# Peptides against a protein of PDB entry 2YKT: the designs that were tried, part 181

Target 1, 231 residues: chain A of PDB entry 2YKT
Amino acid sequence: SRSEEMHRLTENVYKTIMEQFNPSLRNFIAMGKNYEKALAGVTYAAKGYFDALVKMGELASESQGSKELGDVLFQMAEVHRQIQNQLEEMLKSFHNELLTQLEQKVELDSRYLSAALKKYQTEQRSKGDALDKCQAELKKLRKKSQGSKNPQKYSDKELQYIDAISNKQGELENYVSDGYKTALTEERRRFCFLVEKQCAVAKNSAAYHSKGKELLAQKLPLWQQACADPS

## One batch from the design tools (peptide; made by RFdiffusion4, then SolubleMPNN)

Design b2_p22_8_s3 (from b2_p22_8, 12 letters changed)
Fold by OpenDDE base, seed 3:
Structure b2_p22_8_s3 (fold): chain B 231 residues (1-231), chain A 22 residues (1-22)
Amino acid sequence: as target 1 above (231 residues)
Amino acid sequence: DLDKRIEELQKELEKIQAEIAA
């Protein structure tokens, strides 16, 4: 029946969220944590490299003929420090605003969806059983009427059952239809949440990249001329 | 929020089950 098909579709939506979406989201979070660790590793390695650059700058500053190049090397290291600070801010946002929040939600979501699905199934079954009962009673009544010498005696009751069946059928169809819409909405909310959190990450990432670009673009011409100018 | 909603759904489920069993 139409209601049965819609019921199956509804259950499949919940099943897809629980068995496909949520596990995939957990994997996404795990991959995010790995990415965060790698970026932290880059940060650490970069610090060592630019600290060594500072040391070279110190040596230049101590020289008699390359003092101005020392300042250039210091500026290069300082610009890197500023860029790194922006990266750290991005990483904090990535961790606190995306990973942590997704992890909290996905942990609780399995229980929520299970309860929601069970509620839907129970109510759907209840309505279905009530409909079946009325249909069975109508069938029994019709059998009695066929065997009776006075079929008119049962006519009013037959009409009552027909009306009840019609009403219950409509209620069941509406309930299942609404259930399907609700399930789809639940799915959409989860994707929307992911998109919104990823947008926040993208904004912070853009800020990191723009700051780096601006700083380097500003200083690079100066650095490029340093060796051409006599000391 | 989610925990509260879970509890609400569980209560509603129990109510429906009780009605079916009666």
Scores: peptide ipSAE 0.028, ipTM 0.529, DockQ to the pose 0.014
Fold by OpenDDE base, seed 5:
Structure b2_p22_8_s3 (fold): chain B 231 residues (1-231), chain A 22 residues (1-22)
Amino acid sequence: as target 1 above (231 residues)
Amino acid sequence: DLDKRIEELQKELEKIQAEIAA
């Protein structure tokens, strides 16, 4: 029946979230944490590299013929520091606005979905059983009527069961329909949340890239001419 | 918020089950 098909679809939505979406989301979070860790490692390694560059700048500043190149090397290190600050801000957002919030939700979601599905299944079964009972009673009544010398005696009761069956069928169909809409809404909400959080990360990432581009574009021409044009 | 909603769902489920069992 249409109601049975819709019921199966509803259950499949919940199962898809629980068995496919949530595990995939956990993996996504894990990969995000790995990415964050790697970027933190890059940050640390870069600090050492540019600290060493500063040391080279100090030596240049102490030289007789390369003093101006010391300033260039210091500027290079400073620009790196500014770019790194933007990266750190992006990473904080990545952690706090995406990973942490997703992790908090996914940990609790399995219990929520299980409870929601069980509630739906229990109520659906209850309505289905009530319908089946009425149908069975009508069948019994019709059997009695066929064996009776006065079948007209059962006509009113038969009509009552027919009406009850019709009403219960309608209620079941409506309930299952609403259940399906609810399940689809639950699924969509989870994807929307992911998209929205990823947008926040993207915004901060864009700021990082923009700042780096601007700083380097401003300074690089000056650095490139430093050896050709001693001060 | 989510924990609260889980509790609510569980309570509702228990109510339904009790009604079916009666």
Scores: peptide ipSAE 0.027, ipTM 0.577, DockQ to the pose 0.014
Fold by OpenDDE base, seed 4:
Formats: sequence, structure tokens, C-alpha cells
Structure b2_p22_8_s3 (fold): chain B 231 residues (1-231), chain A 22 residues (1-22)
Amino acid sequence: as target 1 above (231 residues)
Amino acid sequence: DLDKRIEELQKELEKIQAEIAA
């Protein structure tokens, strides 16, 4: 029946969230943590590299013929420091605004969904059982009427059962329909949350890249000219 | 928020179960 089909669909939505979405989200969080760790490693390694660059700048500053190049090398290191600071800010946001929040939600979600599904199933079954009971009673009444010498005696009662069955069927269908909509809304909410959090991260990432581009675009022409035009 | 909602759902479930058992 339509009701049965929609019921199955509803259950499948909940099951998909619990068995597919949530485990995948946990994996996503784990991969995010790995990514964060790798980026932190890059930050550390970069510091060593640019500290060494500063040392080269110091040597240039001590030279007789390359003093101005010392300043250039210092500027290169400083620009990198500023870019790295932006990266660190992005990483903090990545951790606090995405990973931590997703981790908190995914742990709570399993219990929530289990309870929600169980509630739905219990109520759906209750309504179904009530409908089945009325249908069974109607069948019994019809059998009694067929065996009676006065079938018209049962006509009014038969009509009442038919009406009751119709009403209960409608109620069940509405309940299951609402349940399906609710389940889909729950699923959508989870995806929307992920998208929104990822958007926040993307904005911060964009700021990092923009700042880097800006700083390098400003300085690079000057650095390139330094060797061609000694001062 | 989720914890509160879980509690609410559990309470509602218990109510439904009690009604069925009666």
C-alpha cells in the first residue's frame, strides 16, 4: 500500500543517516584532523626555512657589495611570517568552527535519531494496529450478516465501521506522510549544517589566500628589481 | 540542544508505550 511504502521510505531515511551519513561524517572529521596536523607540520617546517633565509639576509647586510639585498631577504622572510600568521588563524577556525562542532554533534546524533525513529515506529504501529482491528471487526460483522435471516439489521453498523476504517486509514497516511517529511528535514538539516560550517572555513581560507596574494603582489616587483638596480 | 531534545523524545516515547499497554 501507499502507506506501507511511505513507511519504509521513512525508516530508510533514518537508517541512512545513522548507518551511512554519521559514519561518513566521523571519517570526514578524522580526515580533517589529519589535514590540520599536516598543515601544522608545514607551518613548523616553514619557520625553519625562513629563519635560515633571515640568516642569509644577515650575511648580505654584512657584505660590502650586497647590503641592499639583505633588506630584500629580510622583507621576504617578514612577508612569509605574515602569511603564516594568517594560516594559523585559518587553522584555528578550521579546528574550532568546523571539526569540534561536528564532532560534538555527531556523537549526540546517534542517540537522538534512535529515539526519534523508535518513537515514529511505535506510533505508526499503534495506528496500524487500530486500523487492523477495525478491519477485522468489519469482516466479522459481514460474516454475521451473511448468516442472518435479517441482514438489514447490520447495515448501519457496517457503515459505521467503513467510516471508521476510512478515517483511520487517512490518519495513518497523514502520520506517515508527516513522518517522512520530518525525516527528510532531519537529513537536510545535517547537510545544511555541514555546508554552513564549511562555508565559514572557506571564508577564512579565502582571507588567508587573499592576504598572501596581496602581500606578494606588492613586494615581488621590488624584490625582482633589487638585483638589476643595486642601491 | 540535542540532549534536551533526546530527553523530550524519550518522554514522548514512554507516554506512547504506556498508552499502548493500557
Scores: peptide ipSAE 0.025, ipTM 0.548, DockQ to the pose 0.014; fails the geometry check
Fold by OpenDDE base, seed 1:
Structure b2_p22_8_s3 (fold): chain B 231 residues (1-231), chain A 22 residues (1-22)
Amino acid sequence: as target 1 above (231 residues)
Amino acid sequence: DLDKRIEELQKELEKIQAEIAA
C-alpha cells in the first residue's frame, strides 16, 4: 500500500542517517584531526626553516658586500611569520568552528535518532494495528450479516466500521507522510549544518590565502631585484 | 589545543633528531 511504502521510505531515511551519515561524519572528523595535526607539523617545521633563513640574513648583514641582502632575507622571514600567523588563526577556526562542533553533535545524534525512530515506529504501528482491528471487525460483521436472516440488524454497525476505517486510514496516511517529511528534514538539517560550518572554514582559509598573496605580491619584486642592485 | 599539539610535535621531532644525531 501507499502508506506501507511511505513507511519503508521513512525508516530508510533514519537508517541512512544512523548507518551511513553518522559513521561517515565520524570519519570526516577523524580525517580533519589528522589534517590539523599535519598542518601543525608544517607550522613547526616552517619555523625551523625560516629561523635558519634569519641566521643567513644575520651573516649577510655582517658582511662587507652583502649587507642589503641581509634585509631581504629578514623580510622574507617576516613575511613568512605573518603568513604563518594567518594559518594559525585558520587552524583555530578549523578546530573550534568545525571539528569540535561536529564532534559534539555526532556524539549526541545517535541517541536522538534512535529515540525519534522508535517513537515514529511505535506510533505508526499503533495506528496500523487500530486500523487492522477495525478492518477485521468489519469482516466479522459482514460474515455474520451474510449468514443472518435479518441482515438489516447489522447495517448501522457496518456503516460505523466503514467510517472508522476511513478515518483511521486517513490518519495513518497523514502520520506517515508527516513522518517522512520530518525524516527528510532531519537529514537535510545535518547536511546543511556541515555545509555551513565548512563555509566558515572556507572563509577563514580564503583570508589566509589572500593575506599571503598580498604580502608576497608586494615584496617579491623587491626581492627579485636585490642581487642586481649595487652594494 | 593547537598550541598543545605543536608542543607535542616539537617533542616528537626532537626525539627523532636526537636519534638521527646519535
Scores: peptide ipSAE 0.000, ipTM 0.259, DockQ to the pose 0.019

## One batch from the design tools (peptide; made by RFdiffusion4, then SolubleMPNN)

Design b2_p23_3_s1 (from b2_p23_3, 13 letters changed)
Fold by OpenDDE base, seed 1:
Structure b2_p23_3_s1 (fold): chain B 231 residues (1-231), chain A 23 residues (1-23)
Amino acid sequence: as target 1 above (231 residues)
Amino acid sequence: MELPEISIEPATLELDESAEPPT
């Protein structure tokens, strides 16, 4: 029946969220934590590299013929420090706004969805059983009427059962239809939340890249000319 | 090109924690 098909579709939406979406989201969070750790590692390694560059700048400043190149090397290291500070801010946002919030939500969601599905199934079954009971009583009434010398005695009761069946069928169909819409809304809400959190991360990442581009674009022409004018 | 301000109001996933199972 149409109601049975829509019931199966509703259950499949809940199953897809619990069995496919939530495990995939847990994996996404794990991959995000790995990515954060790798970027923190890059930050640490970069500090060592640019600290060594500062040491080269000190040696240039102590030389007789390369003093001005010392200042250039120090500026290169300072620009890196500013870019790196912006990366650290982005990483804090990535952790606090994306990873932590997704981790909290995915844990709570398993219990919520299980309860929601169980509630839907219980009420759907209750309405179905009530319909089946009315259909069974109508069938019994019709059998009694066929064996009776006065079939008209049962006509009013037959009409009442037909009306009750029609009403219960309509109630079941509406309940299952609303259940399906609710399930699809729950699925959409989860994807929307992921998209919104990823948009926040993308904005912070764009700010990091923009700041780096601006700082380098400002200084790079100066650095490129430093070797052309021997003092 | 100015990135359009994506004003995505965060859909508050208000998980209504209040579905205590009826005692």
Scores: peptide ipSAE 0.006, ipTM 0.412, DockQ to the pose 0.026; fails the geometry check
Fold by OpenDDE base, seed 4:
Structure b2_p23_3_s1 (fold): chain B 231 residues (1-231), chain A 23 residues (1-23)
Amino acid sequence: as target 1 above (231 residues)
Amino acid sequence: MELPEISIEPATLELDESAEPPT
């Protein structure tokens, strides 16, 4: 029946969230933590590299013939420090606004969805059982009418059961339809939450890239000129 | 090749936070 098909669709939405979405989200969080760790490692390694660059700048500053190049090397290291600070801010946001919040949501969600599905199934079954009972009573009444010397005696009751079946069928269909809409809304809400949190991270990432581009674009011409104009 | 300037307009997706956790 249409109601049975829609019921299966509703259950499948909940199952898809519980069995596909939530496990995939847990994996996404795990991959995010790995990515964060790798970026922290890059940060540390970069610090060592640019500290060594500062040392080269010190040596240039001690040279009579390359003193101005010392300042250039210091500026290169300072620009890197500023870019790195922006990266660290982005990573803090990535951790606090994406990973932590998704982790909190996914752990609570399994219990919530299980309860929601169970509630829906219980009420759907209750309405289905009530419909089946009315259909069974109508069938019994029709059998009694066919065996009776006065079938007209049962006509009014037959109409009442037909009406009751129609009403209960409509109620069941509406309930299952609303259940399906609710399930789809629950699914959409989870995807929307992920998208929004990823958008926040994307904004912070854009700020990091913008700051890096700005700083490098400002300084790079000056650094290039320093080699062309020996003092 | 100059990368096209992507105008990132801040789409304010207002999450309706109103879904109260069931008691």
Scores: peptide ipSAE 0.010, ipTM 0.381, DockQ to the pose 0.023; fails the geometry check
Fold by OpenDDE base, seed 2:
Structure b2_p23_3_s1 (fold): chain B 231 residues (1-231), chain A 23 residues (1-23)
Amino acid sequence: as target 1 above (231 residues)
Amino acid sequence: MELPEISIEPATLELDESAEPPT
């Protein structure tokens, strides 16, 4: 029946969230933590590289013929430090605003969805059982009427059961339809939350990249000129 | 270019914790 099909669709939405979405989200969080760790590793390795660049700048500053190049090398290291500071701020936001919030939600969600599905199933079954009972009673009444010498005695009661069946069928169909809409809304809400959090990450990433581009665009012409000028 | 403030109002997933399973 249409109601049975919609019921299966509703259960499948909840099952897809619980069995596919939530495990995939846990994996996404784990991959995010790995990515964060790798970027922290890059930041640490970069510090060693630019500390070594500062040492080269010190040697240039101590030279008789390359003193001005010492300042250039120090500026290169400083610009990198500013870019790395911006990266660290982005990583803090990535951790606190994305990963932590997703972890909190995914752990609470399993219990919530299980309870929501169970509530829906219980009420759907209750309405279905009530409908089946009325249909069974009508069938018994019709059998009794066919065996009776006075079938008209049961006509009013037969009409009452027909009306009750029609009403209960309509209530079941409406309940299952609303249940399906609710399940789809729950699914959409989870995807929307993920999209919104990724938009925040993208905004922070854009700020990091724009700051890096700005700083390098400002200084790079000066550094190139310093190498062209004879001391 | 000021990136528009994406006012992502956090969809308050009010997880109504009050869905106590009926006793």
Scores: peptide ipSAE 0.009, ipTM 0.401, DockQ to the pose 0.017; fails the geometry check
Fold by OpenDDE base, seed 3:
Parts: C-alpha cells; sequence; structure tokens
Structure b2_p23_3_s1 (fold): chain B 231 residues (1-231), chain A 23 residues (1-23)
C-alpha cells in the first residue's frame, strides 16, 4: 500500500542517518584530528627551520661585510612567526569550533535518533492496528448480516465502520507522510550543521592565507633588493 | 610562473524542489 511504502521510506531515512551518516561523521572527525596533528607537526618542523635561519642572521650581524643581511634574515624569521601565530589561531578554532562540536553532536545523536525512530514506529503500529481492528469488525458484521433474516438492522453499523475505516486510513497516511517529512528534515539539519561548521573553517583558512600573503607581499621587495645594495 | 587565475564560478546549486513523490 502507499502508506506501507512511505513507512518503509521513513524508516530507511532514520537508518541511513544512524548507519551511514553518523559513522561517516565520526570518521570525518577522526580524519580532522589527524589533519590537525599533521599541521601541528608542520608548525614544529617550521620552527626548527626558522630558528636555524635566525642563527644564520646572528652570524651575518657579527660579520663586518654582511651586517645588513642579518636584519633581512631576522625579518624573514619574524614574518614566519606572525604567519605561524595565525595558523595556531586557525588550528584552535578548527579544534574548538568544528571538531569538538561535531564530536559532541554525533555522540548525543545516536540516543536521540533511536528514541525518535522507536516513537514513530510505536505510533505507526498503533494506528495500523486500530485500522486493522475496524476492518476485522466490519468483516464480522457483514458475515452476520448475510446470515440474518433482517440485514437492514446492521446497515447503520456497517456505514459507521466504513466511515471509521476511511478516517483511520486517512489518519495513518497523514501520520506516515508527516513522519517522512520530519525524517528528511532531521537529515537535512545534520548536513546543514556540517556545512555551517565547514564555512567557519573556510573563513579561518581565508584569514590565515590572507595574512601570509599580506606580510610576504609587503616584505619580499625589500629582501630581494638586499643583495643588490653595495655594502 | 604566474599561478593561473582560478575563476571560481559560483556553482548555483539550483535545488530542484520539484521531486514529486512517485504516484
Amino acid sequence: as target 1 above (231 residues)
Amino acid sequence: MELPEISIEPATLELDESAEPPT
């Protein structure tokens, strides 16, 4: 029946969220944590490289013929420090505003969805059972009427059962239809939450890249000229 | 080497709302 098919579709939406979306989201969070760790590793490795660059700047500053190049090397290291600070702020936001919030949501969601599905199934079954009961009573009444010397005695009661069946069928169809819309809305809400959190990541990433571009664009012409200037 | 300008055309995801449930 149409109601049975819509019921199946509704259950499948909840199952898809529970069995596909939520596990995939947990994996996404795990991959995010791995990415964060790798970026922290880059940060550490970069610090070692630019600390070594500072050491080269110190040596230049101690020389008689390359003193001005010491300042250039220090500026290169300082620009890196500022870019690195922006990356660290981005990573904090990535952790606190995306990963932590997604992790909290996905753990709470399993219980919520299980309860929501169970509630829907219970009410759907209750309405179905009530319909089946009315259909069974109508069938019994018709059997009694066929065996009776006065079939007209049952005509009003037959009409009442027909009306009750029609009403209960309509109620079941509406309930299942609304259940399906609700399930789709729940699915959409989860994707929207993910999209919104990724928008925050994109904004933070843009700020990091913008700061790096700005600082390097400002200083690079000066650094390129440093070796052309007579000592 | 100049990095090519990536023209990010805004993909208008027209969500076709018209998926009527099959009769």
Scores: peptide ipSAE 0.000, ipTM 0.346, DockQ to the pose 0.012

Design b2_p23_3_s2 (from b2_p23_3, 11 letters changed)
Fold by OpenDDE base, seed 4:
Order: C-alpha cells, then sequence, then structure tokens
Structure b2_p23_3_s2 (fold): chain B 231 residues (1-231), chain A 23 residues (1-23)
C-alpha cells in the first residue's frame, strides 16, 4: 500500500543516517584530526627553518659588505612568522569549531536517532493495529449480516465501521507522511550543520591565504631587488 | 532582472545537544 511504502521509506532514512551518515562522519572527523596533526607538524618544522634563517640574517648584519641583506633576511622570517600565526589561528578554529563540535554531536546522535525511530515505529504499529482491528470487526459483522434473517439490522453498524476504517486509514497515512518529512528534516539538519561548520573553516582558511598573499606580494619585489643594489 | 538573494537563512538546526531523545 502507499502507507506501507512510505513507512519503508521513513525507516530507510533513519537507517541511512545511522548506518551510512554517522559512520562516514566519524571517519571525516578522524581524517580531520590526522590533517590537523600534519599541519601542526609543518608549523613546528617551519619554525625551526625560519629560526635558522634569522641566524643567517644576524651573520649578514655583522658583515661589512652584506649588512642590508641582514634586514632582508629578518623581514623574510618575520613575514613567515605572521603567516604561521595566521595558520595557528586557523588550526585552532578547525579544532574547536569543526572537529570538537562534530565529535560531540555524532556521539549523541546514535542514541537520539534510535529513540526517534523506535517512537515512530511504535506509534505506526499502534495505528496499524487499530486499523486492522476495525477491518476485522467489519468482516465479522458482514458475516453475521449474511447469516441473518434481518440484514438491515446491521446496516448502521456497518456504515460506522466503514467510516471508522476510512478515518483510521487517513490518520495512518498522515502519520507516516509526517514521519517521512520529519526523517528527511533530520537528515537535512545534519548535512546543514556540517556545511555551516565547514563554511566557518573555509572563512578562516581564506583569511590565512589572503594574509599570506598580501604580505608576500608587498615584500617580494623589495627582496628581489636587494641583491641588484650595490652595497 | 537581479535574481532574488535567497537569504540562506542559517537553518541553525543545531541539534540541541540537550535535546532528550523523544520518550
Amino acid sequence: as target 1 above (231 residues)
Amino acid sequence: MALPERSITPATLELDPNAEPPT
């Protein structure tokens, strides 16, 4: 029936969230943690490299013939420091605003969805059983009427059961329809949350890339000229 | 004709972390 098909669709939405979405989200979080760790490793390694560049700048500043190149090397290291600080801010946001929040939600969601599905199934079954009971009583009444010398005695009761069946069928169909819409809304909500959190990360990432581009674009022409200018 | 800026209403369908599972 239409109701049975829609019921199956509703259950399949909940199953898809529990069996496909949530496991995939857990994997996404795990991959995010791995990515964060790798970027933190890059930041640490970069610090050592640019600290060593500062040391080269100190040596240039102590020289008689390369003093101005010392300032260039210091500027290169400082620009890098500013870029790395922006990366650290982005990583902090990535951890706190995306990974932690997704992790908290995915752990709570399994229990919530299980309870929501169980509630839906219980009420759907209750309405179905009530409909089946009315149909069974109508069938019994019709059998009694066919065996009676006065079938007209049962006409009013037959009409009442027909109306009750129609009403209960409509209620069941509406309940299952609303259940399906609710399930789809639950699914959409989870994707929307992921998109919103990823948008926050994307904004912070854009700020990091913009700042790096701006700083390097401003200084690079000066640095490129430094070796062409006579000391 | 300027396409109406679909206000992406932030459907902050934040899962209320405190939303008790429906009893």
Scores: peptide ipSAE 0.018, ipTM 0.506, DockQ to the pose 0.050
Fold by OpenDDE base, seed 5:
Structure b2_p23_3_s2 (fold): chain B 231 residues (1-231), chain A 23 residues (1-23)
Amino acid sequence: as target 1 above (231 residues)
Amino acid sequence: MALPERSITPATLELDPNAEPPT
């Protein structure tokens, strides 16, 4: 029936969230933690490289003929330090605003969805059973009427059962329809949260990239000319 | 069958950490 199909669709939404979305979200969080760790590793490795560049700048500054190139090398290292600070701020936001919040939500969600599905199933079954009972009683009444010498005696009661069946059918259809809308809203809410948190990460990433671009765009022309200007 | 119009009610994603599972 249409009601049974809609019921199946409703259950499938909850199952899809529980069995597909939530496990995939846990994997996404795990991959995010791995990515964070790798970026922290890049940060550490980059520090070693630019500390070594500073050492080259010190040697240039100690030379008689390359002193100004020492200042250039120090500026290169300092710009890197500033870019790195922006990366660290982005990583803090990535951890605190996305990973931690997703981890908290996905853990709570399993219990919530299980209870919501169970509540829906219980009430759907209750309404279905009440409908089936009325249909069964109408069938019994009709059978009794067909065997009676006075079938008119049962006409009013037959009408009452027909009306009750119609009302209960409508109530069941409405309940299942509302259940489906609710389930779809729950699914959408979870995707919206992911999108919103990923937008925050994207904004912070954009700020990091912008700052790096600005600093390098300001200094790079000066550094490129440093060897052309003999001191 | 026309998919019922997704009521884009902005589900305020405040997963109330205290949102008791519906009893």
Scores: peptide ipSAE 0.019, ipTM 0.483, DockQ to the pose 0.062
Fold by OpenDDE base, seed 2:
Structure b2_p23_3_s2 (fold): chain B 231 residues (1-231), chain A 23 residues (1-23)
Amino acid sequence: as target 1 above (231 residues)
Amino acid sequence: MALPERSITPATLELDPNAEPPT
C-alpha cells in the first residue's frame, strides 16, 4: 500500500542517518584530527627551519660585507613566524569550532535518532493495529449478516465500521506522511550543520591564506632587490 | 510538493544539548 511504502521510506531515512551518516561523520572527525596533528607537526618543523635561518642572519650581521643581508634574513624569518601564528589561530578554530562541536553532536545524535525512530514505529504500529482491528470486526459483522435472517439489522453498524476504517486509514496515511517529512528534515538539518561548520573553517582558512599572501607580497620585492644593491 | 523551505536558521540547528529525545 502507499502507506506501507512511505513507512519503509521513513524507516530507511532514519537508518541511513544512523548507519551511514553518523559513522561517516565520525570518520570525518577522525580524519580532521589527523590533519590537525599533521599541520601542528608542520608548524613545529617550520620553527626549527626558520630558527636556523635566523642563525644565518646573525652570521650575516656579524660580517663586514653582508650586514644588510642579515636584516633581510631576519625579515624572512619574522614573516614566516607571522604566517605560522595565523596558521595556529586557524587550527584552534578548526579544533574548537568544527571538530569538538561535531564530536559532541554525533555522540548525542545516536540516542536521539534511536528514540525518534522507536517513537515513530510504535505510533505507526498502534495506528496500523487499530485499523486492522476495525477491518477484522467489519469482516466478522459481514459474516454474521450473511448468516442472518434479518441482514438489515446490521446495516447501521456496517456503515459505522466502514466510516471508522476510512478515518483510521486517513489518519495512518497522514501520520506516515508527516513522519517522512520529519525524517527528511532531520537528515537535512545534519547536513546543514556540517556545511555551516565547514563554512566557518573555510572563512578562517581564507584569513590565513590572505595574511600570508599580503605579507609575502609586501616583502618579496625588497628581498629580491637586496643582492642587487652592493653596499 | 515543495518541502516548506523552513529556513533552518542556524539557531534551529543547535540541537539543544539538553533536548531530551522525544519521549
Scores: peptide ipSAE 0.017, ipTM 0.497, DockQ to the pose 0.055
Fold by OpenDDE base, seed 1:
Structure b2_p23_3_s2 (fold): chain B 231 residues (1-231), chain A 23 residues (1-23)
Amino acid sequence: as target 1 above (231 residues)
Amino acid sequence: MALPERSITPATLELDPNAEPPT
């Protein structure tokens, strides 16, 4: 029946969230933690490289003929420090605004969805059983009427069962329809939350890239000129 | 009646971490 099909679809939405979405979200969080760790590793390795560049700037500053190039090398290292500070701010936001919030929610969600599905199944079954009972009683009444010398005696009671079946059928169909809408809303809410948190990450990443672009665009012409002017 | 489409916009976009399971 249409009600049975919509019931199966409703159960499949809840099962898809519990068995596919939530495990995939846990994997996404794990991959995010790996990415965070790799970016922290880049920051550490870059510090060592630019600390070595500062040492080259010190040697230039101590020279007789390359003192001005020492200042250029120090400026290159300082621009790097400012870019790295912006990366660290982005990483804090990535951890706090995405990973931590997703991790907290995914663990609570399994219990919530299991209870929601169980509540839906219990009430759907209760309404279904009540409908089946009324249909069975109508069938018994019709058999009794066919065996009676006065079938008209059962006419009013037959109409009452027909009306009760129609009402219970409508209630079951409405309940299953609302259950399906609720399940789809629960699925969509989870994807929307992920999209919103990823938008926050994208904004923070854009700030990091903009800061780096601005600093390098300001200083690069000056550094290029320093190489062209022989002292 | 047609089955509801997946285009339903949730009333709340945020997952409430404190949402108690429906009793």
Scores: peptide ipSAE 0.018, ipTM 0.487, DockQ to the pose 0.076; fails the geometry check

